# Peptides against a protein of PDB entry 3PUK, part 60

Target 1, 227 residues: chain A of PDB entry 3PUK
Amino acid sequence: ERGLKSVVWRKIKTAVFDDCRKEGEWKIMLLDEFTTKLLSSCCKMTDLLEEGITVIENIYKNREPVRQMKALYFISPTPKSVDCFLRDFGSKSEKKYKAAYIYFTDFCPDSLFNKIKASCSKSIRRCKEINISFIPQESQVYTLDVPDAFYYCYSPDPSNASRKEVVMEAMAEQIVTVCATLDENPGVRYKSKPLDNASKLAQLVEKKLEDYYKIDEKGLIKGKTQS

## One batch from the design tools (peptide)

Design b1_p27_2_s2 (made by RFdiffusion4, then SolubleMPNN; from b1_p27_2, 10 letters changed)
Fold by OpenDDE base, seed 2:
Structure b1_p27_2_s2 (fold): chain B 227 residues (1-227), chain A 27 residues (1-27)
Amino acid sequence: as target 1 above (227 residues)
Amino acid sequence: SYQPVSLEEMKKRREEMKKIEEEAEKE
């Protein structure tokens, strides 16, 4: 049984490293908090070296310019990470790297994408959304990266109801990305009381799974697999 | 803020990203 870590690594290798690979070219890789955890969970530094990464840098830190090298940004589509990217390429005279390959772990909001397009388009060699927003812990265990998910889902404050819905949507989407990564369309099973958060989440997951597999580029409806 | 995105929107975004990539290659 291939562990989730191996599957995640294979996904990253195919979607990111193989996608931007140029023979004989080394890149600097920029990571944020989430992608640092993600890569640390499923690979070693030696693996990254084999993929043409010379050094790994934290996107949030001040970094010395390496103007002769291209940079691989593997980051979450957050204002913080995007702002750091924009600072690296926002000024023509102050570009830290030769060019950028950008891979977002999830859908980039229009507001952030428009900022990138307006300021850095000429420096972007690749820009993709790879939809990997979970961290593998064990062979079949993963952690969702949804900010304040616990707080909003379990908050009794009615003022958080709208935020709770947004969080649940985000969680459902991440679960779908896990399933897609594993190439599985599982039947959603849960143990919960009727109309509780788990039931609602399960319904959202089921709906999103159906949407994902129905519209697969090949039009192949994958049947539900037993998980 | 997280916003749910449709598959159509994802496809549209990918096309927009491709346009950006193409523009950068011409430079």
Scores: peptide ipSAE 0.464, ipTM 0.863, DockQ to the pose 0.531; fails the geometry check
Fold by OpenDDE base, seed 3:
Structure b1_p27_2_s2 (fold): chain B 227 residues (1-227), chain A 27 residues (1-27)
Amino acid sequence: as target 1 above (227 residues)
Amino acid sequence: SYQPVSLEEMKKRREEMKKIEEEAEKE
């Protein structure tokens, strides 16, 4: 069941994407640590494409300017995220993007807001605060600690293909760790996606699970569970 | 984490944000 995830996605779609949508316009979306986790929990890259997002970027990373495109910042109101935004638009000559749409996941403190207002106001086409500072968690859902997994797995850039493989390997390893911890050998199920990431990940998990249970301390292969 | 903010503060902030948006639209 994806009830809570669907609700969260609907909120983001309405509050963020529908709010700044322009026909025929594509945007670059900038995410921070929290919003990366949030979106990864409730949507797919295909969903973002449908909302007019061409690529997603990590706000904390150094990025090449794409001056002809507008940027959608979906970020938490933290000093770190705000400082990164300020670096993108603080200098007229160094603007990374054409303009900014900013959506904060919570109320932005006055200190940070005033800093933005003082330095970058002319670049901000939209600025809103939405109230979503939690990640939807459901029963038997686990969050994996794989840095940049969302970016690489859903990147449309072919140059990231090799990095995607590494990330998927790491994810598979962690999934196996969870299964081992729970003493479960799940029957891996997946739904086919355009990028076929789910299928590839499933195959990696199955292989690793097989290896794990073959070399189990007891030397016994456990049967697959219906999960 | 969510911080408690009054409706008045939220409205005030939204108005300030609208002003920023209007300034940018002139460019």
Scores: peptide ipSAE 0.472, ipTM 0.865, DockQ to the pose 0.140
Fold by OpenDDE base, seed 1:
Structure b1_p27_2_s2 (fold): chain B 227 residues (1-227), chain A 27 residues (1-27)
Amino acid sequence: as target 1 above (227 residues)
Amino acid sequence: SYQPVSLEEMKKRREEMKKIEEEAEKE
């Protein structure tokens, strides 16, 4: 069963490939570590070819210029990925590609966005955030991309308390993006001790889900879906 | 950044991105 994988692929297809698609045009697609894993989990190379991608490249690797082709950047809004993009387009004389279509998997921080805006704005044909920051494993299994989550959540060091909270918020946010991708408002269930990490995360997810569906773009309040 | 982003902030960012896109299309 490929339920979640299919949903994720459909989301990427509509939000990324269909959004920048031009008839008869082929693009080079640049991926980072996260998006490589993401696409590998939900599609095949043949699927990408059907979407007008001729070649996929790792954004972190040194690449030869292909100045006649436009590039599709499907990347995480991280300093590393953004810096690689900036190197591709930061100099007018050294542009690696004809133009860029950029799709971020999450909200791009102001610091990174400002760098892009200042250096590469004229090269950007599209720039969007699509809010997909999870890896589908199975129909109901996914992995969150929150660095150091285990370390901070389970660290006995009191100095990590504030960092733990930030990580928990990030995890909760990603879970909500999964729900949004699935167009589902699930009831949150857990079995844990009171006030432990699992219960806290569940509470954060519940709160964020409530907020999300109360203020959704359509102004519709969805009831909880039984899961 | 792992800070939560509000819907308003996301909308504002989208508007800014749209302006960038429009500038690029003029060239």
Scores: peptide ipSAE 0.437, ipTM 0.855, DockQ to the pose 0.514
Fold by OpenDDE base, seed 5:
Structure b1_p27_2_s2 (fold): chain B 227 residues (1-227), chain A 27 residues (1-27)
Amino acid sequence: as target 1 above (227 residues)
Amino acid sequence: SYQPVSLEEMKKRREEMKKIEEEAEKE
């Protein structure tokens, strides 16, 4: 058992592959930079074949149309990835694939979602947001996907204060996502760092965890786990 | 996402997505 890696794979299998699975149907899977790393960290190509994926393509690359096949987009909700999707389905006459199943790794911003709705709605067979915005490294270690987190968190420039806050909020959200994926309500532990970043982040995580578990689908407030 | 999203917003979005899926199935 690969610990966190196995948990992540199980989440993807249930939330993505089982959700769109049709017996005898093969799909092309489109990945971006983040989801490529994610899948590489927790599965093998043979696993994907078993889930009905015939080929994996990079969404950023120029690809030949395969109009008879449906495409599974497992991508981050970023302008870059969404723009690539829009190019694939933006023209009714020149669709690259038969239809699209879209699974975002996180909440898709309204601006991006509205663009998709306006241009590609008829091609979308599934559109879901799943909470998996982290990379498992070890059995209990994960990497957050927050661009320039180090730079902004440790920047001495006061002009970056607003951006630092945004980054910390994003990090806190991703940590909560990990906890939700693991079905854990951890006691938050941290080491003091310069500029009290660890303390501030811990407070944000605690607040978000409380909010998440209070209004969870099960309506259950879980006790703190020994993590 | 860089912005915190409420569960209410997530539920609303899911309902919107379901509507899109339903429309695509009609064609």
Scores: peptide ipSAE 0.436, ipTM 0.857, DockQ to the pose 0.523

Design b1_p27_2_s3 (made by RFdiffusion4, then SolubleMPNN; from b1_p27_2, 15 letters changed)
Fold by OpenDDE base, seed 3:
Structure b1_p27_2_s3 (fold): chain B 227 residues (1-227), chain A 27 residues (1-27)
Amino acid sequence: as target 1 above (227 residues)
Amino acid sequence: SYQPVSLEEMKKFKKEAKEIEKLAEEL
């Protein structure tokens, strides 16, 4: 089995870099907090140079305009990252870059998408969602990007029950994204704890996996793989 | 040659995805 890091890199290379690559053209790449961690986990700076990236910059920081170069935004679909993008292209006279290629790591809400479309559609050459919402740590280990997951899942306060369900749903969705990336339908295994968190999460994952493979592009239901 | 998906096409894909999800829930 190929390590998760190599699979993630291959997906990014195909979905992002190969998608916007032009021979002899260099781009500036803009990253947010999540995508910085993601790329650092699965590639080196030399790999990015080979893909035509000359400079990497943090989207949250103030940056000098480079009006002659196109920008590649590899960012999460959050209000903060989108607002920073809009500051770069919101004014026709004050564009920081020549044009933008945008790749979101996950589903972009309609509200954010419409905001982008209304403000700077003419500057955007590409906009795509690539569905990578996890960070590979080891060959078979990954970290989920779910804010406050620990706090809500382990909160003894019953008032957080509704938030706990939302967090578990988000975690389950990201686990399914990992399985989709690996093209696997694993049998879900969990360790029972005093709390029903592991059992509940396992049930959510199993349900979502079933739904995902039923509606897969190939229309094929994959059998459970041994994990 | 791979042609980039336009913003309009992306909107269409999102709509189709939602429709598929709805159909799956109804089955």
Scores: peptide ipSAE 0.014, ipTM 0.330, DockQ to the pose 0.044; fails the geometry check
Fold by OpenDDE base, seed 1:
Structure b1_p27_2_s3 (fold): chain B 227 residues (1-227), chain A 27 residues (1-27)
Amino acid sequence: as target 1 above (227 residues)
Amino acid sequence: SYQPVSLEEMKKFKKEAKEIEKLAEEL
């Protein structure tokens, strides 16, 4: 068992591949920078072939149309990735693929969702959020994808205070996605540092964990699990 | 609760990761 990597793969398999699988159907899979790293960390190309993926493509690149095939978009809910998707399906005459299945790694803002809906809703067969915004490195090690996290967290400039809060919020959210993926409600441990960033982050994580398990689909408050 | 991945398994993962990244870059 590959620990965290196997859990992440299992979640992707269930939430993405099994959700859109059709017997005898092959799909082209479109990845962005984050999902390329994510899949590369937890699966092999042979695993993707077994899931009915014929080829993987970078969403940011200009690609030749394959109009007879359906596309599986496994992407982050960012303006950049969404804009690339819209280029593939925004024009009726210039559709790159037969249809699209879209799986976002996290919550898609309404602004982006509405933009997609307004331009290419007829081409979309599925749109789902799967809540995986971290990259597993080892069984217990993962990497957060938060730009400039260190810069803002260690900035002494008061003008960066609002940005620091946004960064910490994003980090906390990604930590919660790990817990959700593992089905764990861990006790948060931290060491105090001069800037008290660890304490603040811990509090954000605890609050978000409480909110997640209070509002979970089963309506069950899960007790704290030992990590 | 999880055991660390062996060095051999890690090397395998790194190799596979590079192959997927290369494929994504070439396309």
Scores: peptide ipSAE 0.005, ipTM 0.285, DockQ to the pose 0.020; fails the geometry check
Fold by OpenDDE base, seed 4:
Structure b1_p27_2_s3 (fold): chain B 227 residues (1-227), chain A 27 residues (1-27)
Amino acid sequence: as target 1 above (227 residues)
Amino acid sequence: SYQPVSLEEMKKFKKEAKEIEKLAEEL
């Protein structure tokens, strides 16, 4: 069995690096919090060098302009990450980089996408959504990127019920992305817990898996790609 | 496979990559 890390790396390589690869061209890669963790979990520095990355930068930090180089943004489709990108390219005269390739780790909301298009479309050479929203820890172990998931899922406070539901949905979505990444439709297994969270999550996952594969069977491609 | 343009650039990359890795571990 191929380790989850290798599968994730292969997906990133195919969906991101191969997609924007140009012979002899080096890029600066911009990462956010999630993609930093993601790449760190599944690749080595040498791998990134082989993919034409010369420098890795944190998108949240203030960075010096490197106007002669193109930038590869591998980021989550969040307002924070998008705003950082927009700051890099918002001014026509003061762009941080020569051009941008943007790869989102998940579906980018139309509001964010439209904001990008409206402000800096001329600077964008590629904008693509990929479906990777988990961190591989071990060969078959992954971590979901859901903030405070443990707290809300195991909170006995009824006031957290609404937030718990949101967290459960987010977790289920990410689990489905794992399955999609692995090209697997697994049977969901869980152990009963005092709050029955495992059962609820399992049900959500099963439902979302069903929906996902139904869509896939219909040949409906989810995501937006712009060249 | 790409070869680094210069040793200096490679060193810079290594430094940045390590910093990013550390960040990933801390988060």
Scores: peptide ipSAE 0.000, ipTM 0.293, DockQ to the pose 0.018
Fold by OpenDDE base, seed 5:
Structure b1_p27_2_s3 (fold): chain B 227 residues (1-227), chain A 27 residues (1-27)
Amino acid sequence: as target 1 above (227 residues)
Amino acid sequence: SYQPVSLEEMKKFKKEAKEIEKLAEEL
């Protein structure tokens, strides 16, 4: 068993494919850069076919309309991905697909959500957040999708302090999504030297984990797990 | 640029998503 990869696949299968699956119905799936990497890391094309996906398309590329088919958008909640979605459905006369199922990998900001509602509400059959903003590598290894994280975290330039805080927040959110996916509330361990980055990140993660489990769907406060 | 979304915003989004789903079913 590919530990983390299997967990991620199971999460996607349950949260996305099982949620929108209709017997005998095929969908086109639209992916962005992150979700392409994500799915490539944890499944095969044969797995997607079994889930009723006939073809995978890149949301950023120009695509021919397939107006008779429904589209499954599995995308990150970024302005770029949302804008591409809006291009597919923004015009009543130029819809590329019959309808849309949208699954965001993380929380979608209100500004983006409102933009979608205003333009494409009639075309949307589902809209969910699945909270899976990480890429599994091997077993318990994963990567975070935070641009320039290394640069800002290790920058000695004080002018980058604000960007560093944003990066730390983003990393903390993604770590929490990993914990949520694994159904774990880990005791956070860190090495503080040479920089306080690890300590700051640990504090952010702990705070967010507490918030997550206090208000989780099950209403259960989970004790700390060793992981 | 992608900004991290707070847990509060996530809850709000989930609620709004359910509302959209309901509207889509009524249409």
Scores: peptide ipSAE 0.010, ipTM 0.309, DockQ to the pose 0.643; fails the geometry check

Design b1_p27_2_s4 (made by RFdiffusion4, then SolubleMPNN; from b1_p27_2, 11 letters changed)
Fold by OpenDDE base, seed 5:
Structure b1_p27_2_s4 (fold): chain B 227 residues (1-227), chain A 27 residues (1-27)
Amino acid sequence: as target 1 above (227 residues)
Amino acid sequence: SYQPVSLEERKKFLEEAKEIEKEAEEL
């Protein structure tokens, strides 16, 4: 059984596909590197067809305009992905698609949000932030998508300290998104290794979890869940 | 330039997007 994969798929189905689905309407779906891996890990092409996706395109590639079709952007909130989106809708005369439905895998930074708002607001019919910044592997196993995580976390070079913090922050954020997806507030457990990285990461996760559940729109103070 | 976006501004943007969708459907 692939429990985590099923949970992730269910989350995507509910948060993305069900949100923008219209009966009889087909959309083009734009994916970036992360969401390509994510969807590949938890669904099949047939599943996407059932959700009204006719074609999947890579957002990074040059694409031919299909002006009569709406586009579903399921992308990470990165400068690269956002810039590609902006190129698709930045010019009125050069719009590649009829309209855009944007679903970010995580919180979109203010800088990127402002760029989108300023440039493409009239083309956007949906803009949502979901909390899926991980790739499910096994039923209870996921992989974090943090570039160079191992290198920076275990770098003996003090000059990499700042980058290590950034990486750990990103890892912590992704772990929190897993918890949010599973609707769990787990007690954080870690094994102490020669490097205090595990402890630091655990602290970041705990802090972020606390912040997340405090801000939870449902106003429900959830207790710690045993995971 | 980086400018902080308030929650209100974000909410407004999201609501505007919904309105655009509604207008497009009525057309």
Scores: peptide ipSAE 0.168, ipTM 0.734, DockQ to the pose 0.191
Fold by OpenDDE base, seed 1:
Structure b1_p27_2_s4 (fold): chain B 227 residues (1-227), chain A 27 residues (1-27)
Amino acid sequence: as target 1 above (227 residues)
Amino acid sequence: SYQPVSLEERKKFLEEAKEIEKEAEEL
């Protein structure tokens, strides 16, 4: 079956839906651009209905209040998505929903976390970070969501060198996220290209994989799995 | 000002959220 898609769906189901599900309760789910693509890649609307989602709304759009309903925010930890959330709950008198369950697709930066805590902590019943920052295409094919990755990685302009490093770091992080999701510690393979981008990315991935498995919850260094 | 949030602070916040949920269920 759809190997990577099924794994991703299972991860979301367990980490998000099962975590906040209550019998007989329906929730409104708020998605951003990334999570819309993510869910679209690995599930159908019928699947979401089965998980207790009555409707899906885009977090970026102006929405009418549904004050009697709890909201499930499955969003990326970005300033844009967080700001939209804060608009929904930042005012005591103008809360759009009854309460919020927040699930971030990745580590939420301290600055954003602090904003959430300071503004609407009383409205939040869950705030979790799940490590899923990639889009599955097919069984072993996925897309990294790193803006302008191609441009900066292949830019001949030396002024973009610092940004290139940031992009490489983000790509490496997402690759590690895929590996973590699949519970794999693969050996990194790459072909040398004129630009040392592939080698550099490989090194970053290897380093991050090592760090991830060294600090894994079980404290067990898992050996490299043959991919 | 960027203030680092410790893992303990994050954990505390999560625990508080759970408590809020529990209180809301009991009302």
Scores: peptide ipSAE 0.171, ipTM 0.743, DockQ to the pose 0.180
Fold by OpenDDE base, seed 3:
Structure b1_p27_2_s4 (fold): chain B 227 residues (1-227), chain A 27 residues (1-27)
Amino acid sequence: as target 1 above (227 residues)
Amino acid sequence: SYQPVSLEERKKFLEEAKEIEKEAEEL
């Protein structure tokens, strides 16, 4: 019943912890709202301890400096999370930690990426983008992290049309990240409703999947798999 | 101050981070 949780944990372990782990070294891990939910869904504190994490801190909260410790930032590429990181290592304030290892749960927008490069690049020993923008539930079930998705998708107000599109794009992107995480290129099934949301979302997912799996890491085209 | 970041620029930054790590560990 918890197959997807194991898969997600394995991905995080390999992509994040194994990537920066050093023998005998402990790190402080900084989480945001999404990654807190993500990790809580697929691991225990004991698991994190085994991966060399001594303590978890909320990136949004005021924190005392621990200048002797390296910090692992596992955060979403949002302005809020990035701003908090910049406060920790930016030129405007003294750095709170010895160095930073940053792992984004998704593609970091150019604007945020540039801000990081410009302000605190010398403090960053690792910066990596991971494709995990979903919360695993049971077996092959997951929850999308798209704020106000229901409101915008089902809003009868035409003024929300633009936001609806953005939300649907975000949903589609997250679904693709699930597929990437599972290393699968599934077909899309949906039930049509009075509203065309399901059909539109399916189309977006299909398009994004096609783009993503056009060329794999080995330069090969991946075919569709069973979902 | 938005400027498009190329894949090459991103890769370069990632490599720089690795270099910084190596240098820091050597000190």
Scores: peptide ipSAE 0.138, ipTM 0.725, DockQ to the pose 0.197
Fold by OpenDDE base, seed 4:
Structure b1_p27_2_s4 (fold): chain B 227 residues (1-227), chain A 27 residues (1-27)
Amino acid sequence: as target 1 above (227 residues)
Amino acid sequence: SYQPVSLEERKKFLEEAKEIEKEAEEL
């Protein structure tokens, strides 16, 4: 059995590093909160050096320009991360790096995609969406990147009901990305509890899995899975 | 403002990016 960490690393290596690697070329890699955790969970700095990464920078921080180097953005498709990218390349005179290779950890919303396209297209040499929105902890254990998921899902406060639904939707999306990463269409199993959260989540996952595997999207750009 | 992006539009953008990369490599 291959450890999930190894699988995730292999996917990142293939989908990101192998895709943009050039012999003798070094890149600066920009990470956000999620991808920092993700890479920390499945690789070492030495591994990144072997992949041609000279330094890792936090996309949220103010950074000095390194105009002679290309930047590899491995980031989540969030407004915050995208806005930081846009600040790096928003104007020709203010470009922090030579060019950008962008790899999103999930589907990039149309609004953000359009914003990138309209503002920074000339600086972008790659823009891909990969399906990795989870953090491997152990060989078969992963953690979803959904803040406060436990709190909202198990909150007895009715005022949190709307937020609970949003959280469950996000969790379901991430579980589907795990399945996609593992190239498996698993049967969903759960144990129902008084709050019926497991059942609801299972239903969401099942629906999203069905949507995902209905379309042969191998090698193609995938739209957002809706449920 | 939300403007839907078709898969074709996304694909086109990706191809353009590849072309930019190719041009840059040839220089």
Scores: peptide ipSAE 0.172, ipTM 0.747, DockQ to the pose 0.182

